# Peptides against a protein of PDB entry 3HUF, part 8

Target 1, 320 residues: chain A of PDB entry 3HUF
Amino acid sequence: MWIIEAEGDILKGKSRILFPGTYIVGRNVSDDSSHIQVISKSISKRHARFTILTPSEKDYFTGGPCEFEVKDLDTKFGTKVNEKVVGQNGDSYKEKDLKIQLGKCPFTINAYWRSMCIQFDNPEMLSQWASNLNLLGIPTGLRDSDATTHFVMNRQAGSSITVGTMYAFLKKTVIIDDSYLQYLSTVKESVIEDASLMPDALECFKNIIKNNDQFPSSPEDCINSLEGFSCAMLNTSSESHHLLELLGLRISTFMSLGDIDKELISKTDFVVLNNAVYDSEKISFPEGIFCLTIEQLWKIIIERNSRELISKEIERLKYA

## One batch from the design tools (peptide; made by RFdiffusion4, then SolubleMPNN)

Design b2_p23_5_s1 (from b2_p23_5, 12 letters changed)
Fold by OpenDDE base, seed 4:
Structure b2_p23_5_s1 (fold): chain B 320 residues (1-320), chain A 23 residues (1-23)
Amino acid sequence: as target 1 above (320 residues)
Amino acid sequence: KKKEEEEKKKKEEEELRKKILSL
């Protein structure tokens, strides 16, 4: 989200979130959803227009800022952004830091981008929330992204944690739920004057983890917990591969269960399958290799003796 | 005592194993 602050009390010592929308900036406007009051004798009554666009799909993958447009409102001394005079028709900016000088005011408005990028595990929840979150200047999507800061857990009552949720947890992404999204939808008015009034997503995350026994106490309990073991996986998802890498596994990929030959079995400790393949192919599993699902593996790795548990299963099947 | 604790631990591990592999 865009945040503005300024020196010399020209913003009354407050930080403000700027959501996507249009703002008239000047000395003789009242702070509201479409106006920013700036307290200086050197600033025009109506000085500039700021327009913040909704996030693009590219912004979801890059963590880039919403586009920030600045237009001078025909003022005597103009407007500058990053020491450059704003053009007559206005200029658009994608820099994460903007120093906005209004006329001859000795103090600048500093706009900075705080990255918040929300991944959803479920397409139905994305469809429900994306529009509202985009109107907060928050990019949203389903696919894994290095820019992802938050992950919306799919809460199916009584279901196992999804691979997406497991991976988000190990990546140290802040896992959130629908309650946090609801709270975000209400903050538009309160954060106009104080950007610090944004809800604490980390507290939401702590509560989710504390109340769900399917999570380890920390990502650090699971990261590299299976170092030294080797697995094979069907080349189905990048998230599954990255999850297994974060466990410290040496990973071999195969395209079909038929590719699991004696050579692969000799080099591999266990095979990781998705639920669909496990359920359909369990009758035809290769002899002498331990096959399990990612969910079964997750249940092992959250145990304190995970290495002992997995070793015993490998030994049982290699020497049977 | 030590044998009973080892048998108990082994039984708990076998119950956990059955629970994990049955899911």
Scores: peptide ipSAE 0.144, ipTM 0.708, DockQ to the pose 0.004
Fold by OpenDDE base, seed 2:
Structure b2_p23_5_s1 (fold): chain B 320 residues (1-320), chain A 23 residues (1-23)
Amino acid sequence: as target 1 above (320 residues)
Amino acid sequence: KKKEEEEKKKKEEEELRKKILSL
């Protein structure tokens, strides 16, 4: 989201969020969803137009800012952005920090980008929320992204969590629910004059973790908890691979259970399968190797003695 | 006492194992 601040009380000492939309900026406008009052004798009654674009698809992967357009409204002393005079037709900016000077005002409006990118665990929830969140200047998507700051959990407390949720947790992404999105959608007008009125996603996250026994106390309890073990996994998803990497596992990949030969067994402590393969093939697992699902592995990882549990199971099958 | 505590711990671990692995 774009946030604006200014020195010399020209913005009444408040931080303001600029959502996607058009704003008339000047001395003689009233603050609302389309106007920014700036209190200075050096500023024109109607001085500039700011236009914030909706997020691009690329912004979801980069965490880049919504495009910020500035146009001077034919003022006597013009408008500058980052010490450069705004062109007659207006200029567009993708920098994360903008110093906006209106005419001869000695105080600048400082615009800065606060990154917020929301990943969804399922396409149905993305389809429901994406349009509204984009109108808040929030990029949204399904695919894993290094720019992701928040993750929408698909399931309520007491259900088995998904691999996407497990991975988001280990990545230290703020996990949120539909209740947070509902609350976020209602605050658009209330945050115009006070950016601090944005809902606390960290409090939502703490409540999710506290009320769901499927989560460990912290990501740090799980990260590298299986360091020194090796696994083989069915080549299913990048998120599953990255999840196992965050556990500290050495990973080999295979395409079918038929590829689990004596060589693979010799270098592997256990095999990770998807639920469909595990349920269909559990009677025909290779002898002398521990096979489990990601969900079964997660249930072991959340235990304080995870390394001991895995070691005992590997030992049991090597001597059977 | 130590043997009973070790047997209890071993039983709790085996119950947990069965619960996790659905064995």
Scores: peptide ipSAE 0.154, ipTM 0.709, DockQ to the pose 0.004
Fold by OpenDDE base, seed 1:
Structure b2_p23_5_s1 (fold): chain B 320 residues (1-320), chain A 23 residues (1-23)
Amino acid sequence: as target 1 above (320 residues)
Amino acid sequence: KKKEEEEKKKKEEEELRKKILSL
């Protein structure tokens, strides 16, 4: 989201969120969803137009800002952005920090980008929320991204957490739920005067973790917790692979259970399977190796004695 | 006491094992 602040009380000492949309900026406008009052005798009654575009798909992967357009409204002394005079037709900016000088005002409006990119675990939730979140200047998507700051967990009572949720947690992404999204949808008017009124996602996250026994207390409890163990996995999602890497596992991949030969068994401590293969092929598991799902593995790694639990299962099956 | 504590620990681990593998 774009946030503006300014020195010299020209914004009344307040920070403001600018959502996607068009704003008339000047001395003789009233603060609302489409106007920004700037208190200076050096500023025109109507001085500039700011236009913030909705996020692009690229912005989800890069954490880049929504495009910021500035147009001078034919003022005597013009408008500058980052010491450069704004062109007659307006200019567009993709920098994360903009110093906007209105005419001869000695104080600048500082616009800065606060990155917020929300990943969704399922397409249904994305379809429900993407439009509203994009209108807040929040990029959204399904795919994993290094720019992702927040991850939406769907509150289905009694469902196990998904691999996406597990991985988001270990990446230290702020996990949020539908209640937080609902709250975000209602705050648009309240944050016009004070950007600090934006809801804290970390408080939502703390409450999710505290109230769900399927989460460890911290990502650090699980990161590298299985260092020194080796697993083989059936070719699964990229998130599943990265999850196992974050656990500190040495990973080998195979295409079918038929590829699990004596050599693979000798170098592997356990096999990680998807639920469909685990359920369908449970009767045909190779002898002498521990096979489990990612969800079963997750239930082990959240235990304080995870290494001892895994070691005992490995020993039980290799020396049977 | 030590043997009873070991048997209790072993039983708790076996119940946890069943809970994990019952998926």
Scores: peptide ipSAE 0.142, ipTM 0.706, DockQ to the pose 0.004
Fold by OpenDDE base, seed 5:
Structure b2_p23_5_s1 (fold): chain B 320 residues (1-320), chain A 23 residues (1-23)
Amino acid sequence: as target 1 above (320 residues)
Amino acid sequence: KKKEEEEKKKKEEEELRKKILSL
């Protein structure tokens, strides 16, 4: 989201979130959803127009800012952004930091981009929330992105956490739920005068972990916990591969269970399967190898003695 | 005591195994 602050008392010492939309900036306007009051004798009554665009799909993958347009409202001394005079038709900016000088005002408005990108695990929840979150200047998507800061866990009572949720947790992404999204929808007016009134996602995250026994105490308890083990996995999911890498596993990939030969078995401690393959082919598993699902592996990983548990299962099946 | 503790631990490990693997 865009946040503005200013030197001196020209913004009354307050920070403000600018959501996507259009703002008239000037000395003789009242602060609201479409106006920014700036307290200086050197600033015109109506000085500039700021227009913040909704996030693009590219912004979700890059964590880049919503496009920031500045137009001078035909003022005597113009408007500058990053020491450059704004053109007559206005200019658009994609820099994360903007120093906006209104006329001869000695104090600048400093606009900075605070990255917030929300990944959804469930396409139905994305469809429900994307429009509202985009109107907050929050990029949203389904695919994994290095720019993701938050991950929406679907509340299914009694369901196992998904691979996406497991991976988001290990990546130290802030896991949130629909209650946090609902809270975000209420803040539009309250944050006009104080950007600090944004809800803290970390408190939501702590509550999710505390109340769900499917999460370990920390990502650090699981990261590299299986260092020195080797697995083979069906080449079906990039998130599954990255999850197993974060566990410290040496990974081999295969395309079908028929590709699991004696050579692969000799180099592999266990095989990781998706639920569909595990359920359909349970009768045809290769002899002498431990096969499990990612969800079964996760249930081992969350235990304090995960290495001992997995070693015992590997040994049990090698000698069965 | 030591045998009972080992048997208890083995039973707890087998219960955990069943819970994990749905076996």
Scores: peptide ipSAE 0.150, ipTM 0.704, DockQ to the pose 0.004

Design b2_p23_5_s2 (from b2_p23_5, 11 letters changed)
Fold by OpenDDE base, seed 2:
Structure b2_p23_5_s2 (fold): chain B 320 residues (1-320), chain A 23 residues (1-23)
Amino acid sequence: as target 1 above (320 residues)
Amino acid sequence: EKKEEEEKKKKEEEELRKKILSL
C-alpha cells in the first residue's frame, strides 16, 4: 500500500493510506476518498492530481509498488517528484519512495510503499477476494512467491492443514483467515486519516496458531529439525519440495513407486508420498523402507521428539 | 520408579506412533 506522510503539519501530522484511485491534492479541498487536503499557503487551491493504479500481475511476484501517477494542475510553481519537475502531461513512478514537492512549499509529502502480498491456498477464495484486495492496492495470487507477506488459510481450526499452509508457516508468512479479509474490506474509509487503524494481521495469526493444535509454537521448532536425514519424494509440487528442504532434508525425487530401486533405498531414510499414492499402494510398499505422507510427516515434526520418532521408525523397518 | 517411567514413556510413544501412522 502507498502511505503518505509530511513534515510541518501540512498533512495534519497524520499518515494516510492511498488506495488505488484518483486524488485531487490542494489547500482548498476536503479530505475524503478522492481528495487530499494540504495545509500550506504556498500550495494552490487545487495543486496536483495523484493517481494510484491497481496492482499488476508482476507486482505479486516482485512486491513492487502500484504505479503512482502525478500531474500538476497548471499551477504557477509546478510540482516536483524526487527533485525533478513533473512533465506537462504528468509522470508515472515505480520507485518505493517519492518526495513530492508542491510548488514552493518548504515541506515535502513523503510517499512510501509498504509491501503486502496475499497468497491464497485455493482458487475459489482467490476468485472471491482478489478484486476487492486489488482495489486496496494488494497483489494477490495462488503460486508461491518470495514477495508473499500473508497467506490465507483455507481450513478452520480442527481440520488437517494443507501443504501450502505448512510451507507458509515455515516461511514465516503471516497466516490469516477469511475473518481477517472481511475486517480488512470494511476499514477502507476509516484509514484515510489514520493508517494505524489497519487491522493487525499478527494478532489474527497468533489467534489461529493458539487455537489450532496442528501448528507448532514457532517455525523455528521445525526448521532444520530433520537435518542429517535423507528422503525420496514423488515429484508432485514445488511447495512440497521446498517444505522438505526447510526441514533440513536431503531430497531425491522419483516419478513412480517402480523407480524405488535398491540403490534409492540404500541412500534414503524414508519415502514421502502424496495421500492418493499412499492410500492406493500401501500394500505394495518396497520392503525395508519407511513410507509416509506429508501430513504424517507434519504430525511427527510438530512433536518435540520428532528426530527420535523418525529414527525409531527407520530402525523398526531396517530390522524387520 | 525409573523403569516404570521409561515403560510409561515407551507406551506413550507407541500410542503416538499408532495415531500418526494410522497403524
Scores: peptide ipSAE 0.160, ipTM 0.711, DockQ to the pose 0.004
Fold by OpenDDE base, seed 4:
Structure b2_p23_5_s2 (fold): chain B 320 residues (1-320), chain A 23 residues (1-23)
Amino acid sequence: as target 1 above (320 residues)
Amino acid sequence: EKKEEEEKKKKEEEELRKKILSL
């Protein structure tokens, strides 16, 4: 989200979130959803127009800022952004830091981009929330992204944690739920005067983890917990591969269960399968290899003796 | 005592194993 602050009390010593929309900036406007009051005798009554665009799909993958447009409102001394005079038709900016000088005011408005990028595990939840979150200047999507800061857990009552949720947890992404999204939708008015009134997603995350026994106490309990073991996986998802890498596993990929030959079995401790393949193919599993699902593996790795548990299963099947 | 604790631990591990592999 865009945040503005300024020196010399020209913003009354407060920081403000700027959501996508249009703002008239000047000395003789009242702070509201479309106006920013700036307290200086050197600033025009109506000085500039700021327009913040909604996030693009590219912004979801890059963590880039919403486009920030600045137009001078035909003022005597103009407007500058990053020491450059704003053009007559206005200029657009994608820099994460903007120093905005209004006329001859000795103090600048500093606009900075705070990255918040929300991944959803469920397409129905994305469809429900994407429009509202985009109107907050928050990019949203389903696919894994290095720019992802938050992850919306799919709460199916009584279901196992999804691979997406497992991976988000190990990546140290802040896991959130629908309650946090609801709260985000209400903050638009309160954060106009104080950007610090944004809800704490980390507190939401702590509550989710504390109340769900399917999570380890920390990502650090699971990261590299299976170091030294080797697995094979069906080349189905990048998230599953990255999850297994974060466990410290040496990973071999195969395209079919038929590719699991004696050579692969000799080099591999266990095979990781998705639920669909496990359920359909369990009758035809290769002899002498431990096959399990990612969900079964997750249930092992959250145990304190995970290495002992997995070793015993490997030994049982290699020497059977 | 140590043998009973080892048998108990072994039984708990076998119950956990059955629970994990039955899911």
Scores: peptide ipSAE 0.156, ipTM 0.714, DockQ to the pose 0.004
Fold by OpenDDE base, seed 1:
Structure b2_p23_5_s2 (fold): chain B 320 residues (1-320), chain A 23 residues (1-23)
Amino acid sequence: as target 1 above (320 residues)
Amino acid sequence: EKKEEEEKKKKEEEELRKKILSL
């Protein structure tokens, strides 16, 4: 999201969120969803127009800002952005930091980009929320991204957490739920006067973790917790692979259970399967190897003695 | 006492094992 602040009380000492939309900036406008009052005798009654575009798909992967357009409204002394005079037709900016000088005002409006990119675990939740979140200047998507700051967990009572949720937790993404999205959708008017009124997602996250026994206390409790063990996995999602890497596992991949030969068994401590293969082929598991799902593995790694638990299962099956 | 504590720990581990593998 774009946030503006300014020195010299020209913004009344307050920070403001600018959502996608058009704003008339000037001395003789009243602060609302389409106007920004700037208090200076050096500023025109109507001085500039700011236009913030909705996020692009690229912005979800890069964490880049929504495009910021500035147009001078034919003022005597013009408008500058980053010491450069704004062109007659306006200019567009993709920099994360903008120093906006209105005419001869000695104080600048500082616009800065606060990155917020929300990943969704399922397409239904994305379909429900993407439009509203994009209108807040928040990029959204389903795919994993290094720019992702938040991850939406769906509150289905009694469901196990998904691999996406597990991975989001371990990569230190702030996990949020539908209740946070609901709250976020209501704050648009309240944050016009004070950007600090933006809801804290970390408080939502803390409450999710505290109230769900399927989460460890911290990502650090699980990261590299299985260092020194080796697993083989059936070709699964990229998130599943990255999850196992974050656990500190040495990973080998196979295409079918038929590829699990004596050589693979000798170098592998356990096999990670998807739920469909685990359920369908449970009776045909190779002898002398521990097979489990990612969800079963997750239940082990959240335990304080995870290494001892896994070691005992490996020993039980290799020496039977 | 040590033997009873070891048997208790072993039972707790076996119940946890059943809970994990019952998926």
Scores: peptide ipSAE 0.145, ipTM 0.706, DockQ to the pose 0.004
Fold by OpenDDE base, seed 5:
Structure b2_p23_5_s2 (fold): chain B 320 residues (1-320), chain A 23 residues (1-23)
Amino acid sequence: as target 1 above (320 residues)
Amino acid sequence: EKKEEEEKKKKEEEELRKKILSL
């Protein structure tokens, strides 16, 4: 989201979130959803127009800012952004930091981008929330992105956590739920004068972990916990591969269970399968190798003695 | 006592195994 602050008292010492939309900036406007009051004798009554665009799909993958347009409203001394005079038709900016000088005002408005990108695990929840979150200047998507700061867990009572949720947790992404999204929908007016009134996602995250026994105490308890083990996995999911890498596993990939030969078995401690393959092919598993699902592996990983547990299962099946 | 503790631990490990693997 865009946040503005200013030197001196020209913004009354307050920070403000600018959501996507159009703002008239000037000395003789009242602060609201479409106006920014700036307290200086050197600033015109109506000085500039700021227009913040909704996030693009590219912004979700890059964590880049919503496009920031500045137009001078035909003022005597113009408007500058990053020491450059704004053109007659206005200019658009994609820099994360903007120093906006209104006329001869000695104090600048500093606009900075606070990255917030929300990944959804469930396409139905994305469809429900994307429009509202985009109107907050929050990029949203389904695919994994290095720019993701938050991950929406679907509340299914009694369901196992998904691979996406497991991976988001290990990546130290802030896991949130629909209650946090609902809270975000209420803040539009309250944050006009104080950007600090944005809800803290970390408290939501702490509550999710505390109340769900499917999460370990920390990502650090699981990261590299299986260092020195080797697995083979069906090449079906990039998130699954990255999850197993974060566990410290040496990974081999295969395309079908028929590709699991004696050579692969000799180099592999266990095989990781998706639920569909595990359920359909349980009768045809290769002899002498431990096969499990990612969800079964996760249930081992969350235990304090995960290495001992997995070693015992590997040994049990090598001698069965 | 040690045998009972080992048998208890082994039973707890087998219960955990069943819970994990749905076996």
Scores: peptide ipSAE 0.151, ipTM 0.703, DockQ to the pose 0.004

